# Peptides against a protein of PDB entry 3KDP: the designs that were tried, part 56

Target 1, 230 residues: chain A of PDB entry 3KDP
Amino acid sequence: PFLIFIIANIPLPLGTVTILCIDLGTDMVPAISLAYEQAESDIMKRQPRNPKTDKLVNEQLISMAYGQIGMIQALGGFFTYFVILAENGFLPIHLLGLRVNWDDRWINDVEDSYGQQWTYEQRKIVEFTCHTPFFVTIVVVQWADLVICKTRRNSVFQQGMKNKILIFGLFEETALAAFLSYCPGMGVALRMYPLKPTWWFCAFPYSLLIFVYDEVRKLIIRRRPGGWVE

## One batch from the design tools (peptide; made by RFdiffusion4, then SolubleMPNN)

Design b2_p13_4_s4 (from b2_p13_4, 9 letters changed)
Fold by OpenDDE base, seed 2:
Structure b2_p13_4_s4 (fold): chain B 230 residues (1-230), chain A 13 residues (1-13)
Amino acid sequence: as target 1 above (230 residues)
Amino acid sequence: EVEEMLKKTLELL
């Protein structure tokens, strides 16, 4: 999100505090829970990794994690961001280059896509209105991301949901997201304004997309072992 | 002021 903020010069889609809440709050317990995942049923039938040639984190894994899944996650957040801004009169194309005027406290006549003028205070309310829904969108997408990370080759349906620590992690991150979104004073302390419950559903198509994408990927790996998709 | 901003935010969402 911050890279797009710089490159496209759009209003800040996700605050620094909300990013820290993701990296240090919601993601920590789920990530640790993966260490307790059951071994895949075929793991002992695979040849051991060659530590001299095979990196633990290879280019394929980086491409999958950051280049594919990470992009889908970012798209989910940006979708929510663009929907909120569009509902407030700022169409996506109008946001390009708008940051300079948006962040200037002395400009109180920034026009939206419909010619309505927005004061600095009004603009900042809309900006901070995006932060919490963007954050929640990331958390909802992370549900799917965590579940797909349970296995490298087997389907989640083959592996099952037996990891109680992972299940606890999903509840913990959700509870934390709800706490940060709805606890009184979070708007003042963290600039995380409360959101309508309907905004939680904005991420669901992207969570489903991630899940389907990874299940298809794993299906291809099972049918063609040793392929470039592995 | 904060309460007013919160109300406005909820209206915008």
Scores: peptide ipSAE 0.015, ipTM 0.432, DockQ to the pose 0.057
Fold by OpenDDE base, seed 1:
Structure b2_p13_4_s4 (fold): chain B 230 residues (1-230), chain A 13 residues (1-13)
Amino acid sequence: as target 1 above (230 residues)
Amino acid sequence: EVEEMLKKTLELL
């Protein structure tokens, strides 16, 4: 998100406070819950990791986490962001380079794609209206990310959903996201303006895509051990 | 005015 904000000079898609709410709020309990996950059925059939040659974080894991899953998450967030701004008159092409004028409090006549003028205050309301659904989009795609992280190579359907702490984590992060999105005063306190409940569903295709992608990846690994996907 | 603009923005969502 922040890299595209800098490179494309677009209005800020995700605020610092929302990032902190993700990193310190919604992600911690789910991440801790993975420590309570049951071992995969085949774990004792695997050779132990060689601590001298085998990294815990290898190129494949980095490629998966940042290059694949992280990219899908970013695309989901940006999709939501661009849709909201387009519905408010700002088409994606018009947002390129707009940041300088967007963030200038003395410019009160920034035109949208349809020639409508926007005051600084109106622009900031729209910007902060984007932060909440971007945040919610991340939470919804994190459901899939957490579920796929239950196993390294076995299907989630083979592992099952027996980890009650993980299930609790999914409800906790969702409840926290709802609280931050809809609690009175969050717009002033956190710059998280409320979103229409239907926007929660905008992330579902991306969450499903992450889940299907990882299940296909794991299926390939199971069918072709030692392949480039492992 | 801000509250009204927020409501209008939410209606567009």
Scores: peptide ipSAE 0.000, ipTM 0.363, DockQ to the pose 0.054
Fold by OpenDDE base, seed 4:
Structure b2_p13_4_s4 (fold): chain B 230 residues (1-230), chain A 13 residues (1-13)
Amino acid sequence: as target 1 above (230 residues)
Amino acid sequence: EVEEMLKKTLELL
């Protein structure tokens, strides 16, 4: 989000506070819950990693985590961001290069894609209105991300949802997201304005995409061990 | 001010 904000000079898609709420709030319990996941049924049939050659974090894991899944998550967030701004009169093409004027408090006549003028206050309201749905979108795609992280090779349907701590983590992150989104005063304290419940569904296609993508990947790994997809 | 921001936000959503 922040890199695109800088490169494309668009209004800030996700605030620093919302990023902290993701990193420290919604991600921690789910991530810890993975330590309690049951071993895959075939784990004892795999050769142990060679500590000298096999890094715990390798280029392949980085590519999968940041290059594939992380990009799908980012696309989900940006989709929600662009939809909200488009509904408020700012088409995606019009947002390119708009940041400088958008963030200038002395410019009160920034035009949208339809020629409507927006005051600084109005622009900041719509910007902060984007932050909460972007945050919620990330939480919804994290449901899929957490679930796919349960296993390396086995399908989630083979592994099952037996990890009670992981299930608790999913409820906790969702409850926290709802609290941060709807608790009175969060708009003032965190710049997280309330969102319509319909915005929770904007991420569902991307959550499903992540899930399907990983299940297909795992299926390929199971059918063709030692492939480049592993 | 908070109430006004909330009203504006809900109007924009």
Scores: peptide ipSAE 0.006, ipTM 0.356, DockQ to the pose 0.056
Fold by OpenDDE base, seed 3:
Parts: structure tokens; C-alpha cells; sequence
Structure b2_p13_4_s4 (fold): chain B 230 residues (1-230), chain A 13 residues (1-13)
């Protein structure tokens, strides 16, 4: 979010507080839950990792986490952000370079894509209105991310959903996201304004895309062991 | 109470 905010000079897509809520709130229990996942059925057919040559976090894992899945997650969040701003009169093209004028308290006549003028206060309300749906979009996409992280090679359908701690983590992160989004006072305390329940569904296509993408990847690995995808 | 605890936690961060 911040990289695009700086490079494209767009209004802030996701607040610092919302980022902290993701990193410390919604991601911790799910991440810990993966330590309790059952080993894949083929794990004993793999050679032990050599601690001297094999990194725990390798380039392939970084490429998958940040390069592929992380990009799909970011695209999901930005999609939600652009939809909200477009519904409020700011088309994506108009947002490019707008940050300087958007954040200026003395400019009270910033025009949207339709020539409507927006005061500083009105602009900040719209900006903060984007933060909660962006946050929720990340949580919804993280459901798929957590589920696909259960296995390296086996399908989720082969592994099953037997990890009760992982299931608890999915409920916990969802409950926390709902709490942060709808609890009275959170709008003032966290600058996370309440979102319409319909915004939860905006991330579902991206969550499904991640799931399908990873299942296809795993299918390719199973059919062609030792390929470039492994 | 939960809101206050959350606010205090975030202020410490």
C-alpha cells in the first residue's frame, strides 16, 4: 500500500493503524496455527533438509509469498480501494498525482472526475472510508492464503481441514476483523469507519483466484515432479 | 473495556 501511495501519489489506501491490526491482530493466530498442521503423506519420501546448504526460507518461498500470492492480495485490496473512490466520484486515472492536493488542508476545492468540489474534511472522510474495506479485503484473501499454506504438494482436498487450531484461527481473524470494523468507537479510535456488509464480498473473487491458482500449481507439481514450478 | 484496551495498545505501538 505505502509503496503505491508514494510512487503513484494517490490518497492513502490503508492507514498505519490498519496495517498494525493486520500484522499483529489478524495474522498472528493463523500463522501459529500452521505449526500444528499434519505432515503431508509424502513427507517421509523427501530428503531431510541440509542445515548448511538449504535455507528454511528459500528464493522459491519468497517468490511465491511476495511475488505471486502477495501481489494478488495487493491487487484485491487496491481493487476495493479504487471501487470505493470511483463510487465517490474519483476514477482511478484521476487519483494519479492527486495526493499533494488531497492532503493539503488549505485546498478545499479539489475536483473529482465529474467536476464536484471536495473540501479537505470530505476528502479525509472518503479516505478513511477506504481503510476498513481494504483491511477486510486483506482478511478475506488471507483465508485462502492460510488454507493453501497447509500443504506444499498435496491438494487441500487430500490433506483435509483437520487442524482445529487453523479453523479457530480463521474464525478468530474474521471475528477480530468484524470487531474492528463495526464496534462503536472504532471509527474514532482507529480511523476505521464502518463498512457496508456488501464490501466483504468484494474480496471473494480474489480469494477464489488464489485458491484455484495454488490448487492448479500443486496439481502441476504432482503430475510433473521436479519441474520448475516446484 | 475492550475498546479502551485496544486503544491503549495502539497508542503504545
Amino acid sequence: as target 1 above (230 residues)
Amino acid sequence: EVEEMLKKTLELL
Scores: peptide ipSAE 0.006, ipTM 0.354, DockQ to the pose 0.053

Design b2_p13_5_s1 (from b2_p13_5, 9 letters changed)
Fold by OpenDDE base, seed 4:
Structure b2_p13_5_s1 (fold): chain B 230 residues (1-230), chain A 13 residues (1-13)
Amino acid sequence: as target 1 above (230 residues)
Amino acid sequence: LLELLKKLFEEHN
């Protein structure tokens, strides 16, 4: 999010505090929970890795995690961001390069895509209105990410949801998201304004996409062992 | 770019 904010010079889609809440709040417990995940039912039937050549984290896993899944996460967040701004009169193309004027408190006549002028205060309200649903979008997508990370090859339906710590992590991140989204004072403290409950559903297509993508990938792995998709 | 980054951090942190 911050990288795109810099490159495209768009209004800030996700606050630094919100990013910290993701990295330290919502992601920590789920990440730790994966250490307690049960081995895949077929793991002992696989050939042992070569400890000298086969790293636990290989380039393919990194590519999947950061390149594929991370991209879908970012797209989900930015989709929510662009929808909110578009509903307020700022089309995506108009946001490019707008940051400088957007963040200038002395410019109170920033025009939207329809020629409506926006004061600094009005702009900041809509900006901070984006932070919360972006954050929530990430959390909802993380549900799918965490679930798919349970296995490398087996379907989640085969592996099951026996990791109680993982389940706890899902509830924890969701509870934190709800707290940050709806607790009074979060708008002032974290620049996270309350969101309509309907915004929770904006991420669902992306969460589903991640889940389906990974299940299809794993299905291909099962059908073609040793394929490049592993 | 570094100056821009610095300004961005100063404005938004």
Scores: peptide ipSAE 0.007, ipTM 0.343, DockQ to the pose 0.022
Fold by OpenDDE base, seed 2:
Structure b2_p13_5_s1 (fold): chain B 230 residues (1-230), chain A 13 residues (1-13)
Amino acid sequence: as target 1 above (230 residues)
Amino acid sequence: LLELLKKLFEEHN
């Protein structure tokens, strides 16, 4: 998110505090929970791997998969960001290069895509309105990411949801997201303005996309053992 | 990049 903010010179899509809440708050418990995931039912049925060749391929595949998932997560956040700004009159193309004027306190006549002038205060309100739903979008996408990370090869439907710690992690990150989004004073303290409940659903297509993507990936791995994907 | 990040951080906090 921050790289696109720098490169495209768009208004800040995700605040530093929200990033810290993701990295330290919402991701830690889920990540730890994966360490307690039950072994896949097929582990004992796998052929011995060549420790030199298969590790490299596996690391590359894991890195590629996580990289792709991370890109989808970022796209989900940016989608929410662009939707909010578009609803407030700022079309995505208009945001390119707008940061300089957006962040200038002395410019109170920044025009949106429809010629409406926005004061600095108004712009910051809409910017901070984006931070919370971006954060929540990431959390909702993380649900799918965490669930798909339960297994390496087996479908989630084959492995099931037996890890109580993982379930706790899902509730914890959701509760934290709700707390940061709706607790009084968070707007002032964290620049995270309250989220309309409807914005929670904005991420659902991306969560579904991640889930489908990984299930298809795992299906391919199961059907073509020893292929480019293992 | 780090200086830019710092400036951006300072402008937004």
Scores: peptide ipSAE 0.006, ipTM 0.348, DockQ to the pose 0.024; fails the geometry check
Fold by OpenDDE base, seed 3:
Structure b2_p13_5_s1 (fold): chain B 230 residues (1-230), chain A 13 residues (1-13)
Amino acid sequence: as target 1 above (230 residues)
Amino acid sequence: LLELLKKLFEEHN
């Protein structure tokens, strides 16, 4: 999110506080929960790793986490961001390069895509209105990400959802997201304005996409052992 | 990924 903010010079899609809430609030318990995941049913059929050459975290895992899944997560967040701004009169193309004027408090006549003038205060309200839905979108996408991380090769349907700590993690991150989105004073304290309940559903297609993508990937791995997809 | 983005943001500000 922040990289695109810099490169495209768009209004800030996700605030610093929201990023902190994701990193320190919503991601910690889910990450810890993975340490308690049951071994895959076929783990004992795999050859032991070579401790001299094989790392627990390999380049393929990093590529999946930061490259593929991370890009889908970012796309989900940005989709929500662009939809909200478009509903407020700012089409995606109009946002390119707008940051300089957007963040200037002395410019009170920034025009949207329809010629409506926006004061600095009004612009900041709509910017902060984007932060909460973007945050919630990331949390919803993280549900799928956490679930797919349960296994490397087996389908989630084969592994099951027996990890109670993982289930607790999903509940905790969702409860925290709801608290930050709806608790009185969060708009002032965290610059996270209240979220319309409909925005929770905006991320569902992306969460489903991640889940389907990973299940297909794992299916390919099971059918073609030793392939480049492992 | 979000942690890395946070770090980048903190370095920029």
Scores: peptide ipSAE 0.007, ipTM 0.468, DockQ to the pose 0.026
Fold by OpenDDE base, seed 1:
Structure b2_p13_5_s1 (fold): chain B 230 residues (1-230), chain A 13 residues (1-13)
Amino acid sequence: as target 1 above (230 residues)
Amino acid sequence: LLELLKKLFEEHN
C-alpha cells in the first residue's frame, strides 16, 4: 500500500495506525493459533526434514506468501479504496499525482473528477474513511489466509476446523475490526472513521479468491508432488 | 515496524 502511495502519489490508502492495528492487533492471535493446529493427516507418513537440503522457509513459500497472496490482499485493499474514493467523486485516474495537493492544508479547493471543490478537512475525512475499509478488507482476506495456513498440502476440507484457538483468533480479529470501525471516538483517536456494514462484503471476493487459489495450489501439489508450486 | 512507529510519533508530535 505505501509503495503505491509513493509511486502513484495518491492519497494515503492505509494509515500508520491501521497498519499497526493489523500487525499488532489482528495478526498476532491468529498467528499464535497456528502453533496449536493439529498435524496434517499425512504428516507422520512423510520423512523427517533434511536440515541440509530442506529449508524451513523456501523461495516458493516466500513467493506465495509475500508475492502472490500479498498481492491479492493489496488488490483487495486498493479495490475498496478506489471504490470509496470514486463514490466520493475521485476517479482512480484523477488520484494519480493528487497527493501533493491533497496533503496541502492551504489548498481548500482541490477539485474532484466532477469539478467539486474539497476543503482540506473534507479530503482528510474521505481519506480516513478509506483507512477503516482498507483495514477491514485486510481482516477479511486474513480469514482466508489464516484458514489456508492451517495446512501445507492437505485441503482445509480434509484437515477441518478443529483448532478452537484459531476459531477464537478469527473472532478476536473480527471483533477488534468491528470495535475499531464502530466505537465512538475512533475517528479522532485512530483516524478510523465508521464503516458502512456493506463494505465488509467488499473484500469477500478477494478472500474467496485467496481460498480458491490456495486450494487449487494444494490440489496441484497433491497431484504433482515435487512440482514448482510446492 | 520501526519506521511505522517513527511515522506514528511524527504524526502525533
Scores: peptide ipSAE 0.006, ipTM 0.446, DockQ to the pose 0.029

Design b2_p13_5_s2 (from b2_p13_5, 9 letters changed)
Fold by OpenDDE base, seed 5:
Structure b2_p13_5_s2 (fold): chain B 230 residues (1-230), chain A 13 residues (1-13)
Amino acid sequence: as target 1 above (230 residues)
Amino acid sequence: LLELLRELFEKHN
């Protein structure tokens, strides 16, 4: 996300404070919960791995899969960002190169795509209004990411949702997201302005996409053991 | 890193 901010010179889509809240708040408890996940039921049916060849290939494939999931997460966040800015008069094409003028405190007449002029204060309100939904989008997508990480090969439907610590993690990250989004003073303290409840649903298609992607991947692995998709 | 984040926050504030 930050690389796109630098390359495209767009207004900041995700604040540094929100990134910190993701890295230290929402991700820690869910990650720890995975250590308590039960082994897959088919572990004894798997062929022995070749320690010289299969380990390296598997590490590369895992890295690639998590990289792809990260890209889908970023895409979901940026989608929410562009929708909010478009609803406020800033079309995506107009945002390219706008950062320099956007962040300048002395420019109070930045025009949107429809010729409306925006003061520095108004622009920052809109920017900070984008930070919270971007954060919430990441949390909603992380629901799917956490669930798919329960298994390496089996479907989530085969593994089930029996890990109480994982369930606690899902509630914890959601409660933290709600607290940071709606607690009084968060706009001043964290630059996270309250969002309309409808913005929670903007990430659902991307969460579903991640879930479907991983289930299809796992299905292919089950049908073609030892394939390059593993 | 926290100080850098604070400085970045203050710049964007």
Scores: peptide ipSAE 0.007, ipTM 0.415, DockQ to the pose 0.032; fails the geometry check
Fold by OpenDDE base, seed 3:
Structure b2_p13_5_s2 (fold): chain B 230 residues (1-230), chain A 13 residues (1-13)
Amino acid sequence: as target 1 above (230 residues)
Amino acid sequence: LLELLRELFEKHN
């Protein structure tokens, strides 16, 4: 799905600086926090692995999980992007192939879906208005992703939320997201214009979807050990 | 995953 949006040549949904803020700012502490997660309650009840045949980490499971979760994350971000552009007069279908004209500074009469003309400066304001909500959407979805990564097999409800470092990581990434979204000068410095507080909620359905998806996956693994899901 | 996304976005610019 994410590749489809790149191929579609739409206006840039997420700035490079914003991506760097996600990778270096919001993801570092949460990733480190996973190293301090307690072992699953059933780990000692599992049969000893054969070190010659059994991998500690199922590469197929990880690859598939990251692929599936990554697609849901991308869909969440792009949903927010399309909502913002639609509110500004650009319907999703109209955005297809628009990037070429959108990024051309000499074209000052790009029409939206309703026939309103947009100058280059106006278009860039709308584009940069999308960057902050897309970033915040990723952070909100990452809450669910971090929580589901606490365990491989057990439900989060079975494992609990005892890792204080993980809780700190969730707080840190949220605080950073708020700082980048609302601190004066961030629009000029980072091309991240202030976010309407309502846009924080646009990602919540996707965060919930990821959480439910992983809980169902883990439930299947618990009920059918050695199945294709492992 | 985010690093891969970054590379894709950078190429798109």
Scores: peptide ipSAE 0.007, ipTM 0.439, DockQ to the pose 0.029
Fold by OpenDDE base, seed 4:
Structure b2_p13_5_s2 (fold): chain B 230 residues (1-230), chain A 13 residues (1-13)
Amino acid sequence: as target 1 above (230 residues)
Amino acid sequence: LLELLRELFEKHN
């Protein structure tokens, strides 16, 4: 989000504090939970990895996590951001290069895509209204991400949800998201304004997309062992 | 909601 904010010079889609809440609050417990994930049902039937040549985290896993899944997560967040701004009169094209004027407190006549003038205060309200939905979108997408990361080859339906710590992590990140979204004072403290419950569902298509994508990928791996997709 | 948000913003700035 921050890279796009700099490159495109758009209004800030996600606050730095909110990013820290993702990295330290929502992601940490789920990530630790993966250390307690049960082995795949077939993993012990395979030859052990060579500890000298086969790294625990290989380029394939990094590419999958940061390249593919991370891109879908970012797209989900930005989708929510653009929808909110569009509903408030700022079309995506109009946002390009707008940051300088947007963040200038002395400019109180920034025009939207329809010629409506926006005060600095009004602009910041809309900006901070984007932070919470973006954050929640990431959390909802993380549900799918965490679940798919349980296995390399087996379907989630085969592996099951036996990791109690992982389940706890899912509830924890969801509870944290709800707390940050709805607790009084979060708008002042974290610039996270209250979120309409309907915005939670905006992430669901992306979460489903990640899940389906990974299940299809794993299905291909099972049908074509040793393929490039593995 | 917008009015509430405005009030919160004004209190913080």
Scores: peptide ipSAE 0.006, ipTM 0.354, DockQ to the pose 0.057
Fold by OpenDDE base, seed 2:
Structure b2_p13_5_s2 (fold): chain B 230 residues (1-230), chain A 13 residues (1-13)
Amino acid sequence: as target 1 above (230 residues)
Amino acid sequence: LLELLRELFEKHN
């Protein structure tokens, strides 16, 4: 998110405090919970791999897959961001290069895509209104990410949801997201303005996309053992 | 970049 903010010079899509809440709050417990995931049912049926060659290839492929998933997560957040700004009159193309004027407190006549002038205060309200939905979008996408990370090869439907610690992690990150989104004073304290409940659903298509992507990936792995996907 | 980061911290934290 921050990289795109710098390159495109768009208004800040996700605040620093919000990023810290993701990195230290919502992602930590779920990530730890994966360490307690039950072994895949097919682990004992796998042939030994060459530890010198196959491990490196597998690590690279896993890293690439996580990189792709991370990109999808970021896209989900940006989608929510662009939708909010578009609903407030700022079309995505208009946001390019707008940051300089957006962040200038002395400019109170920044025009949106429809010629409406926005004061600094109004712009910051809209910006901070984006932070919470972006955060929540990431949390919702993390649900899918955490679920797909339960297994390397088996489908989620085959492995099932047996890890109680993972379930607790999902609950914890969701509860934290709700707390940060709706607790009084969070807008002032963390620049996270209250979230309309409808914004929770903006991430669902991306969560589904991640889920489908991983299930397809795992299906390919099961059908072509030792292929380019493993 | 460092200046921008500083500004961001000042404005958003």
Scores: peptide ipSAE 0.008, ipTM 0.323, DockQ to the pose 0.026

